Peptides against a protein of PDB entry 2N1D. Designs and how they scored, part 41

Target 1, 169 residues: chain A of PDB entry 2N1D
Amino acid sequence: EVKVKIPEELKPWLVDDWDLITRQKQLFYLPAKKNVDSILEDYANYKKSRGNTDNKEYAVNEVVAGIKEYFNVMLGTQLLYKFERPQYAEILADHPDAPMSQVYGAPHLLRLFVRIGAMLAYTPLDEKSLALLLNYLHDFLKYLAKNSATLFSASDYEVAPPEYHRKAV

## One batch from the design tools (peptide; aimed at target 1 A65)

Design b1_p25_3 (made by RFdiffusion4)
Pose (drawn by RFdiffusion4):
Order: structure tokens, then C-alpha cells, then sequence
Structure b1_p25_3 (pose): chain A 169 residues (1-169), chain P 25 residues (1-25)
């Protein structure tokens, strides 16, 4: 199976997010302003601002769109805990206009790369095509971890009260 | 550089299509 190193800079964050959901019994039931699509656009424009190009412009642009669709096909199904089901239906009902790639903010973005390595093990391309994909994915994760101090806000996870657990049972 | 960028974009979309097909199964 494909071995992909998830940024060790973000491993504490991954465990922190998991720790909040499971151990701390905290849930993320609110729309974040710092959302995945905005970070995707920020990274997409970042590569352009350092070196204005046409050939790499659409490359970064569509790869970012790829992450967007990749995230959309996994967010509610593959990147979600069973305890987040209540908050999912809640946010979806309260804010049916807002995309999930926006409301769940940056903490849920890291989950994509964790699961996508497993699913891409069942769909094995050659090392070279996968290398270009992992290249730009790791490049994004490098930038992601670089600005992660003002990027992730796991502090918005609030402990789910017993009345709220009634929606999980 | 242009050829490489095109190949990359194609790979991104092909892998996404294959992944969607796999998830549907």
C-alpha cells in the first residue's frame, strides 16, 4: 500500500483534533471564517505571486480544484466521526446555503490527506503520476503547516453537553 | 513546463474519476 508521510508538523494537530472529538468529547458546531476553500485560494495565489506564470497558473488552479472535489467526495462520509453526525445535520440545517468546505474550517482539511492515501492504495497508478500528485499535495501541506499557527483553530471545539448527546444516541 | 503541467492536470482528474467510481462501488 502507498506509504505517504503526513506532515509531522501537523501530526500534533491531527492527534489534537482526534483528542478533542473522542477524549475531550468536544464537537465543532459552528461555521469558521477561516475555511478550506479560502486556504486553497490563498495557496493557489501564493504560488502565482512568487512567480507569475501561465503554465503553472492553471496547474495550481486545477490541482486546488482537485483537492476541492476530493474533499467534497470524502468530507461527510470518509472524513467525519460518528460523533460529528449531530453537528453535521445541525449545521447543514441551520446553514443550508453554506458549503461544508467552509463551515468546518481548517481542522477538517487535514483529514483529507489521511484518508486519501488509503483510498489511493486501491487505485494504484504508477510512481511517477503519483509522485506529481504527492508533490503538489506535500507542497500544499508544507505551506499549510507553515501558516498553521494562524490557520488552524481547534479551540473552537466545545464540549458537547448531555442534552446534545441525545442527538448522537 | 507546459507539457508537464498538462500531464499533471490530466493525472489529477483521472485519479479523481477513478476514486469517484471506486466510492460508488
Amino acid sequence: as target 1 above (169 residues)
Amino acid sequence: EEEEAKELVETVWETLEELKEFLEE

Design b1_p25_3_s1 (made by RFdiffusion4, then SolubleMPNN; from b1_p25_3, 11 letters changed)
Fold by OpenDDE base, seed 2:
Structure b1_p25_3_s1 (fold): chain B 169 residues (1-169), chain A 25 residues (1-25)
Amino acid sequence: as target 1 above (169 residues)
Amino acid sequence: EKKKAQELIKVVRETLERLKKLLEE
């Protein structure tokens, strides 16, 4: 088992996110005002501005690329609540060629880190490499926590229309 | 799709391994 620790500051948001969708029957506004691509880009630029070595910069880029790809792969099948399925279907129909990292935002990205540990457990990584990767993932999560005020807000959600409720079971 | 993701993780692993070696020297 590979455990990715979520910062304590962000744990309450996961609960709020769940409540907004499952209990209050709200949906995250799509396309996101700030999508996953932009968040990852901002992080990469943030790290580059800190005076990283070439190797560290390259590692950050690869980590960002990996996070993006994992998000795009896992979003539709692993990261959505049941209530969000019709919305996802509509997005796919309207934007069949767009990666979901260009559509979804911070809340769904954060959900990835709840599940990514299990995926990493099935990846052939040596102990030292895994530790390094986890350090980068934790560093990114720390970045999300630092910017949580701008990335996570209930105002980014809206009550689903009545006709949507018929589609969502 | 998962295969592609795994390949990227492999690249990350290789990059981080190189970084580890440099940091240990």
Scores: peptide ipSAE 0.081, ipTM 0.638, DockQ to the pose 0.047
OpenDDE base, seeds 1, 3, 4, 5: peptide ipSAE 0.038, 0.060, 0.036, 0.048; ipTM 0.619, 0.651, 0.624, 0.636

Design b1_p25_3_s2 (made by RFdiffusion4, then SolubleMPNN; from b1_p25_3, 12 letters changed)
Fold by OpenDDE base, seed 2:
Structure b1_p25_3_s2 (fold): chain B 169 residues (1-169), chain A 25 residues (1-25)
Amino acid sequence: as target 1 above (169 residues)
Amino acid sequence: DKKLADELIKTFRETLERLKKLLEE
């Protein structure tokens, strides 16, 4: 098993996110005001502005690309609560060709890192390469924690309409 | 989980190969 450590600053948000949707029957507003693509782009630009070498810059780009790909593959089947399924279906119908990284935002991106460790255990990376990848992932999570005040807010959620409850199980 | 992991590896294969090369340099 590959362990991806979630910063302590972000763990309470995972609970709040779950509570907003599961208990309070709210939905994250879609499309996100700041989507996953934008968050990853901001991170990449942040790292590039720090005076990294060419190799480190390209490594960041590949890490960002990998996170995006994993998110787009896993969002629909692995990262949604049952209550969010009808919303996802509507998004697919309205935007059939759009990657979910252009629709969803920080809360769902953070959920990825709860699951990504188990998936990375099956990657063909050697121990050294995997350790380096984990360092980048942890660095990104640190970035999320640093910007948590703007990325994670209950105001990005809204109460689902009554007709939505009939569709959700 | 194994089945899903295989799909992710297929999807992520090219990126992983590029990343591996860069991280090993």
Scores: peptide ipSAE 0.082, ipTM 0.710, DockQ to the pose 0.051
OpenDDE base, seeds 1, 3, 4, 5: peptide ipSAE 0.066, 0.072, 0.050, 0.062; ipTM 0.690, 0.677, 0.634, 0.658

Design b1_p25_3_s3 (made by RFdiffusion4, then SolubleMPNN; from b1_p25_3, 10 letters changed)
Fold by OpenDDE base, seed 3:
Structure b1_p25_3_s3 (fold): chain B 169 residues (1-169), chain A 25 residues (1-25)
Amino acid sequence: as target 1 above (169 residues)
Amino acid sequence: EKELAEELIKTVRETLAKLKELLEK
C-alpha cells in the first residue's frame, strides 16, 4: 500500500470541507477563482525561484503534470461527495471539453491526496520512481500547508438553493 | 534525475491511458 501523508495542519480543513458540503449543504463556487492549474503553476514557479538545479526543475514539472492528470481523471469518480454530483453534472454540461483542473480548486485538489495513494499502488512504478514521486507529493502538500490561509476558505463556498437539494437526494 | 523523472511520467501517463480506456467502456 502506498501511503501519502497529509500534513496535520491540513487535516482540519478536510473536516471543514466535509462539514460545509455534507452538513451545511454548501457547494464550492465553480469555476474556482484559483483553479488547480494555477495552483500547480504557482508551486512550480515557487520551486524554480528557490534556486533548484535544472534537473530538479525538470522533475518538478513532470510531477506537476502527473498531479494534474491524476486530478482530471479522478475528480468525477473519486473525489466528489454525493451532494456535489449534480453540480458536477452541470459543469460537464456547460464545459464538456474543459479539464476539471481548470474548474475546481484547492479543496478538491487536497482531496486527491487522500485518494491517490490507492491509485498509485496499482501503478507499475519501480521502488525508486515511487519514492521520488512520494517525496515530491509530500513537498507539494507542504506547499499547500504553507499557503493554506490563501488557498482554503469557507468563503469560497455558498449555500445550495432549494432546487439543488431535490437533485441531490 | 531527469531520466528517472521521464521514466516516472511515462509510466504514469501509460497507466492513466489504460484507466481512461477502461472507464469509457
Scores: peptide ipSAE 0.048, ipTM 0.636, DockQ to the pose 0.442
OpenDDE base, seeds 1, 2, 4, 5: peptide ipSAE 0.035, 0.031, 0.038, 0.033; ipTM 0.619, 0.602, 0.610, 0.617

Design b1_p25_3_s4 (made by RFdiffusion4, then SolubleMPNN; from b1_p25_3, 12 letters changed)
Fold by OpenDDE base, seed 5:
Structure b1_p25_3_s4 (fold): chain B 169 residues (1-169), chain A 25 residues (1-25)
Amino acid sequence: as target 1 above (169 residues)
Amino acid sequence: DKEEAEELIKTVKDTLAKLKKLLES
């Protein structure tokens, strides 16, 4: 079993995110004002500013690229609540060639780390390689926790219009 | 170091490739 630990500071947000969508019938504003690409870029720049070696900087870039790819692959099938499906369909219709990392933001990115552990369990990795990957994933999560006040806000959501409710089967 | 970075890159790429195959099949 592969376990990705979510920082305690971010767990309440996951609950709020769920509540906003499923109970309050709100939707995250799309396209995101600060999308996943931007968040990952900020993280990479943050790591570079701390005086990392060339090799460490290169590794960070690959981790960022990896997280982006995981997000783009998993968003539509693994990370959305039922109520968000019509919104996703509209996004695909309006932006068929855009990666979802350019559309969605921090809340959905955080959801990735709730699900990614199970996906990694299906990928045969030796213990050392898995530990190394997890270390970088946890490092990124720490970054999200440190910046949670600016990355996660209920003001990024809005009440879905009545016509949307009719689409949400 | 260099060895650690190379191992991480390989791990990420290999994992992503396998994940894509799983999700697209």
Scores: peptide ipSAE 0.166, ipTM 0.738, DockQ to the pose 0.770
OpenDDE base, seeds 1, 2, 3, 4: peptide ipSAE 0.150, 0.138, 0.157, 0.131; ipTM 0.707, 0.697, 0.732, 0.694

Design b1_p25_4 (made by RFdiffusion4)
Pose (drawn by RFdiffusion4):
Structure b1_p25_4 (pose): chain A 169 residues (1-169), chain P 25 residues (1-25)
Amino acid sequence: as target 1 above (169 residues)
Amino acid sequence: EEEEELLEELEKITERIIEVLEEAE
């Protein structure tokens, strides 16, 4: 199976997010302003601002769109805990206009790369095509971890009260 | 069946990204 090193800079964050959901019994039931698509655009324009190019412009642009669709095909199904089901229906109902790639903010973005390595093990391309994919994915994760101090806000996880657990049972 | 559909979607997305990167090179 494909061995992909998830950024160890973000491993404490991954455990922190998991710790909040499971151990701290905290849930993310609110729309964040610092959202996945905004960070994707930020990274997409970042590569352009350092070196204005045409050939790499659409490359970064569509790869970012790829992460967007990748995230959309996994967010509510593969990147979600069973305890987040109540908040999912809640946010979806309260804010049916807002995309999930926006409301769940940056903490849920890291989940994509954790699961996508497993699913891409069942769809094995050659090392070279996978290398270019992992190249840009790792490049994004490098930038992601670099700005992660003002990027992730796991502090928005609030402990789910017993009345709220009634929606999980 | 759901996993097969998801894998097909992922394959399509990956193929599009690989084509775009080949053109960029």

Design b1_p25_4_s1 (made by RFdiffusion4, then SolubleMPNN; from b1_p25_4, 11 letters changed)
Fold by OpenDDE base, seed 1:
Structure b1_p25_4_s1 (fold): chain B 169 residues (1-169), chain A 25 residues (1-25)
Amino acid sequence: as target 1 above (169 residues)
Amino acid sequence: SELEELLEKIREITKKIIEVLEKSK
């Protein structure tokens, strides 16, 4: 299998995210204050400021674009807990053509990297190509870990209203 | 199936990324 290693600094957040939604019946506030698009843009700019060559900058931009695409195709069917389904349905009804990378934020983006490995296992990649891709994905995850204090906060969640709780449980 | 369609999308995205990464070595 393809293993995407989550930094140890971020593993506790995955537990907190799960707890906030499934146990405390909270929802991540949507639209996100800082959406996936902006996080990826910040990462790309961060890499540029580190003195990358034009060729490497081009590679980073393509990885950013790819992560965005991964997220947008995976969010609805692979990254949501059951309790979040009504919220997602409401978002789709209000914004049917909006990419979810403009609506959701860091917690759901991190969930992508928990799931993407299993999907990549079905891509016919040679070992060298897969290792190269994983290096870039891990570099992005390292960036998330470095900025975790500003990207991940329980204050971005709120208790779902009673009417939501009744239809989601 | 929906899963197979998703997997195909993932494959296409990955293919594009790999093509660029290989050129950037």
Scores: peptide ipSAE 0.651, ipTM 0.944, DockQ to the pose 0.712
OpenDDE base, seeds 2, 3, 4, 5: peptide ipSAE 0.643, 0.630, 0.625, 0.636; ipTM 0.943, 0.939, 0.938, 0.941

Design b1_p25_4_s2 (made by RFdiffusion4, then SolubleMPNN; from b1_p25_4, 12 letters changed)
Fold by OpenDDE base, seed 2:
Structure b1_p25_4_s2 (fold): chain B 169 residues (1-169), chain A 25 residues (1-25)
Amino acid sequence: as target 1 above (169 residues)
Amino acid sequence: SEMEELLKKIKEITDKIIEVVEKAL
């Protein structure tokens, strides 16, 4: 299995995220105030401001684009808890042509990195290429950890209404 | 299967990333 190391600072949040939804029956407010697209854009701009070469800047942009694509293909089937399924169905009905990276935010983006390693294990990658990819992914995760206070908050969740509970059997 | 299709997409995305980041070395 391909191991994507989650920063220790972010691991408690994964537990809180799970608890808010599974135990407290809350939902992340959608559309997100700060969506995945915005987070990735901020990261790219952050890297640019640090004086990277043109080649490194181009690489970061492609990594950002790749993370966005990973998220969009995996969100619906791999990153949602059972309780979130009705919400997702409603989003699809209301925004059929919108990528989920424009709807969801930091918590779901973080879930991607919990799951992506298992998927990569089934793709043919040489050791050098895998290490290179992981370096970029880990760099992004460090960015998330650095900005965790603003990106992850229980206040971004709300208690699901009774009518929602009837749908989420 | 759905999983096979997903894995195919993941591979395509990954290959594109690797192609670019290798040039940045």
Scores: peptide ipSAE 0.696, ipTM 0.954, DockQ to the pose 0.767
OpenDDE base, seeds 1, 3, 4, 5: peptide ipSAE 0.690, 0.673, 0.682, 0.681; ipTM 0.953, 0.951, 0.952, 0.952

Design b1_p25_4_s3 (made by RFdiffusion4, then SolubleMPNN; from b1_p25_4, 11 letters changed)
Fold by OpenDDE base, seed 2:
Structure b1_p25_4_s3 (fold): chain B 169 residues (1-169), chain A 25 residues (1-25)
Amino acid sequence: as target 1 above (169 residues)
Amino acid sequence: SEMEELLEKIREITDKIIEVLEKSL
């Protein structure tokens, strides 16, 4: 299996995220105040400000685009807890043509990196290519860790109403 | 299957990324 290492400072958040939804029956507020598109844009701009060469800047932009695409194809079927399914269905009904990267935020984006490794294991990549990709993915994860105080908060969740619970059964 | 379709999409995305990253070296 392809190992995507999650920064240690972000691992506790994954547990909190799971607890908020599965145990406390809360939902992440949608649409996100800070959506995936915005997070990726901020990362790209951050990298640009570091004085990268044109080639490196171009590479970062393509990685950003790729992460966005990964997220959009995986969110619905791979990244949601059972309790979140009715919420997702409502989003699809209200915004059928909107990419989920414009709706969801940092917690769901982080879940992508928990799952993407298993998917990449079925993609034929040589060691060089895989290492190259992983370096960029890990660099992005470092960025998430650096900004975790502003990106991850329990205050972005709220208790689901009783009518939602009936939908979730 | 749905999983097979997803894997194909992941492959396509990955190939595109790798192509660009290799040019950046």
Scores: peptide ipSAE 0.731, ipTM 0.960, DockQ to the pose 0.753
OpenDDE base, seeds 1, 3, 4, 5: peptide ipSAE 0.700, 0.725, 0.724, 0.727; ipTM 0.955, 0.959, 0.958, 0.959

Design b1_p25_4_s4 (made by RFdiffusion4, then SolubleMPNN; from b1_p25_4, 13 letters changed)
Fold by OpenDDE base, seed 2:
Structure b1_p25_4_s4 (fold): chain B 169 residues (1-169), chain A 25 residues (1-25)
Amino acid sequence: as target 1 above (169 residues)
Amino acid sequence: SQLEELLKKIEEITKKIIEVVEKSL
């Protein structure tokens, strides 16, 4: 498969995220205080502040739009643990027309980059195109790592109530 | 299948990104 390298700083967060959900039976608080849309917007603005050319800025904006689209098409079927399914169903019922990038936050966005490589393996790309895409994805991941202290926290999770456990059966 | 549909969407998104980014070089 296509290898998307996750920064070492972020790998422990993937483990903690998994543990909080699957072992501790917690849920990420939704809607997220800082959703995927906001994170991507901050990244785009960060890149703009670095003094990029117009063409480079335009490219970053399109990458941001693409990551958002990746997330929205993959969240429901590829990025959720089984324990999170009832929560997702409730979100869909309450917000049927809202993209999931407006609901979910950094932990689920990070999960995207764990899964996207396997999907890209089925997309016909030449070496140059693949390298170009990966460079941008890795640049974004570097941004997430740089801001990990504010984006990832166990305090964003909460213990699921007994009523939820019955739904998860 | 559902997976095939997802892969098609991923390809469409990817091609769009590449098209724009290549023009920015």
Scores: peptide ipSAE 0.700, ipTM 0.954, DockQ to the pose 0.726
OpenDDE base, seeds 1, 3, 4, 5: peptide ipSAE 0.692, 0.696, 0.694, 0.696; ipTM 0.952, 0.953, 0.953, 0.954

Design b1_p25_5 (made by RFdiffusion4)
Pose (drawn by RFdiffusion4):
Structure b1_p25_5 (pose): chain A 169 residues (1-169), chain P 25 residues (1-25)
Amino acid sequence: as target 1 above (169 residues)
Amino acid sequence: EEELLEELEEITERVVEVLEEAEEE
């Protein structure tokens, strides 16, 4: 299987997010302003601002779109805990206009890279094509971890009360 | 899961083609 090192800078955050959901019994039931698409655009423009190019412009642009679609095909199914099912239906109903890549904010973005390495093990391309993919994915994760202090806000996870657990049972 | 793998493969192929073209140029 494909061995992909998930940024160890973000490993404490991954465990923190998991700790909040499972151990702390906290849920993320609110739309965050710092959302995945906005961070994607921020990274996409970042590569352009350092070096204005045409050839790399659409490259970053579509790779970002790839992360967007990748995230969309996994968010509610592969990147979600069973305890997040109540908040999923809640946010989806309360805000049917808003995309999930927006409302779940940056903490849910890191989950994509955790699962995508497993699914891409069942769809094995060559090392070279995978290397370019992992190259840009790791490059994004490098930038992601760099600005992570003002990027992730796991503090928005609030403990789910017993009345709210009624929607999980 | 099979449909998801197909979607991932399609997206990956598109991204790889774009990166190959960008390197060639």

Design b1_p25_5_s1 (made by RFdiffusion4, then SolubleMPNN; from b1_p25_5, 10 letters changed)
Fold by OpenDDE base, seed 3:
Structure b1_p25_5_s1 (fold): chain B 169 residues (1-169), chain A 25 residues (1-25)
Amino acid sequence: as target 1 above (169 residues)
Amino acid sequence: MEELLQKLREISERVIKVLEEALKK
């Protein structure tokens, strides 16, 4: 198995995210105020500003692009709780061609890293290549953890209306 | 699922290629 280690700082948020949606029947407000594209852009800029002797900006950009693509292909089928399905359907109906990285935010992006490891384990990628990729993914997760106070908030969720509950059964 | 895995592989291979090249520089 390809293990993507989630920083301990972010694990409680995964529980809160699950609780907000599954137990409290809330939905993350969409479109996100801070969407995945923006988060990734901030990360890229952060890495560039750190000032490395070796100019590996193109590597960071490629990782960002990769994470974005991972998210966009994974969101609809792998990252949503059952209760969120009607909301997703509404988003697709209204914006069928919009990348979900422009709609969803930090909580769903974090869910990607919970799932991506298991998925990559089913791909025929060699161990060395995966390790290299994982190093960058973990670096990004570290960034999320560092900025968790601003990226993750229960205030970004709202109680779903009664009519939504009927759809979510 | 098969299509998804194929997409994930293609994305990963592309990224890894760039990362490996970066290690050489």
Scores: peptide ipSAE 0.650, ipTM 0.939, DockQ to the pose 0.715
OpenDDE base, seeds 1, 2, 4, 5: peptide ipSAE 0.638, 0.648, 0.631, 0.634; ipTM 0.937, 0.938, 0.935, 0.936

Design b1_p25_5_s2 (made by RFdiffusion4, then SolubleMPNN; from b1_p25_5, 12 letters changed)
Fold by OpenDDE base, seed 2:
Structure b1_p25_5_s2 (fold): chain B 169 residues (1-169), chain A 25 residues (1-25)
Amino acid sequence: as target 1 above (169 residues)
Amino acid sequence: MEELLKKLEEISKKIIKVLEEALKK
């Protein structure tokens, strides 16, 4: 099994995220004030500011690009709760050509790392390659944990209106 | 699901290739 370890400080947020949507019937505000593209860009810039070599900088850029691609292919089918489906459908209708990394934010990005490990376990990637990839994914997760106070907040959610509930049931 | 897995594999291989090259330098 490919195990992506979520930092302990982020695990409570996953519970809160689930509770806000499934139990409190709230929705994450879209488009996100801080979208996935912006978060990844900030991470890349953060790594560059640490005095990395050209090769390390290039590697970080490719990891960022890869995470973005992971998110965009996974969001619609793997990362949404049932209650979020009507919202997603509306986004697709209004912005059919926009990548979801420009629409969604930190909570959904974090959900990616909950799911990606199990998915990668079904790919023919060798152990050495997976370990290398996971090291960089974990480094990014550390960044999310470091900035969790600004990236994750219940105030980014709002109660779904009555007309939305009718679409969700 | 199979198509998704194939996409994930392709993305992963692309990343890994660059990471491996970076380690050699």
Scores: peptide ipSAE 0.660, ipTM 0.939, DockQ to the pose 0.738
OpenDDE base, seeds 1, 3, 4, 5: peptide ipSAE 0.656, 0.659, 0.657, 0.658; ipTM 0.938, 0.939, 0.938, 0.939

Design b1_p25_5_s3 (made by RFdiffusion4, then SolubleMPNN; from b1_p25_5, 9 letters changed)
Fold by OpenDDE base, seed 1:
Structure b1_p25_5_s3 (fold): chain B 169 residues (1-169), chain A 25 residues (1-25)
Amino acid sequence: as target 1 above (169 residues)
Amino acid sequence: MEELLERIREISERVIKVLKEAEEK
């Protein structure tokens, strides 16, 4: 098994996210005010500003690109709760060519890291390679935890209208 | 799922290649 360790600071948010959607029947407001692309860009700039990572900036950029691609290929089929599927369908209809990293935000990005480990476990990647990748993914998660107060908020969700409720059942 | 796994593999291998190069510098 490939274990992606979620920082303890973020685990309560995963529960809140699940509760907002599945129990309170709310939806994350889309398009996100701060989308995945923006979050990843901020992370890259943060790493650059640390100074000692300048000579390895290309490595950070590659990780950012990889996370973005992971998100875009997994969002539609792996990261959504059942209640969110009609919303996703509407997004696809309205923005057929837009990558989902430009539409969705921090909560869905965090869900990626809950799921990506299981996917990686079924790849033929060797243990040393996976460990190296995981180190960078964990570094990004550490960044999310550090900025959790601004990235994760229940105020980014809203109660779904009755019309939507009928579609989701 | 098989197609998804293949895409995950391709992305990962590309990233890891760059990361390995960085670790050696």
Scores: peptide ipSAE 0.752, ipTM 0.959, DockQ to the pose 0.738
OpenDDE base, seeds 2, 3, 4, 5: peptide ipSAE 0.751, 0.751, 0.750, 0.748; ipTM 0.958, 0.958, 0.958, 0.957

Design b1_p25_5_s4 (made by RFdiffusion4, then SolubleMPNN; from b1_p25_5, 12 letters changed)
Fold by OpenDDE base, seed 1:
Structure b1_p25_5_s4 (fold): chain B 169 residues (1-169), chain A 25 residues (1-25)
Amino acid sequence: as target 1 above (169 residues)
Amino acid sequence: MEELLKKIKELSEKVIKVLKEAEEK
């Protein structure tokens, strides 16, 4: 089993995110005020400013690129609740060629890390390689936890309009 | 799902390759 450990600081947000969508019938406002691309860019700049090792700068950039691509390939089929599917369909119709990392934000990005572990378990990666990857993924999650007050807010959600509610359920 | 797993595998291998190179320096 490949387990991506979510920081304790972020677990309550996952519950709030689920509640806002499934129980309160709200939607995350799209396009996001701060999209996945910008979050990853901020992380990369943060790592560079820490001045660890110059030879690891390209490694951070590769991890950022990898997380972005993970998100873009998994968002539509793996990360959405049933209530969000009509919204996603509308986004695809309006922006068919836009990567979802430019549309969605922090809450959906966090959902990626809940699901990515199971996907990695089905890939024939050796334990040492997987541990190395997980170390960098956990480092990114620590960054999300550190900046959770600015990245996660219920004010980024709004009640879905009546016409949406009728077609969603 | 199989196509998705294939994509995840390819992406992961690419990232891991770069990470290993960084750790060796």
Scores: peptide ipSAE 0.364, ipTM 0.854, DockQ to the pose 0.839
OpenDDE base, seeds 2, 3, 4, 5: peptide ipSAE 0.348, 0.228, 0.353, 0.349; ipTM 0.848, 0.732, 0.850, 0.848

Design b1_p25_6 (made by RFdiffusion4)
Pose (drawn by RFdiffusion4):
Structure b1_p25_6 (pose): chain A 169 residues (1-169), chain P 25 residues (1-25)
Amino acid sequence: as target 1 above (169 residues)
Amino acid sequence: EEEEELLEKLEEITERVLEVLEEAE
């Protein structure tokens, strides 16, 4: 299987997010302003601002779109805990206009890279094509971890009360 | 069946991204 190193800078955050959901019994039931798409655009423009180019412009642009679709095909199914099912239906009902790539904010973005390495093990391309993919993915994760102090806000996870657990049972 | 459909979508997205990167090189 494909061995992909998930940024160890973000590993404490991954465990923190997991710890909040499972151990701390906290859920993320609110729309975050710092959302995945906005970070995607921020990174996409960042590569352009350092070096204005045409050839790399659409490259970063579509790769970002790739992460966007990749995230969309996994967000509610592969990147979600069973305990997040109540908040999913809640936020989806309360805010049917808002995309999930927006409401779940930055903490849910890291989950994509955790699962995508597993699914891409069942769809094995050559090392070179995978290398370019992992190159840009790791480059994004490098930038992601760099600005992560003002990027991730796991503090928005609030402990789910017993009345709320009624929607999980 | 759902996993096969997902893998097809991932393959399609990946192929499109790789084509864009090949053109960019």

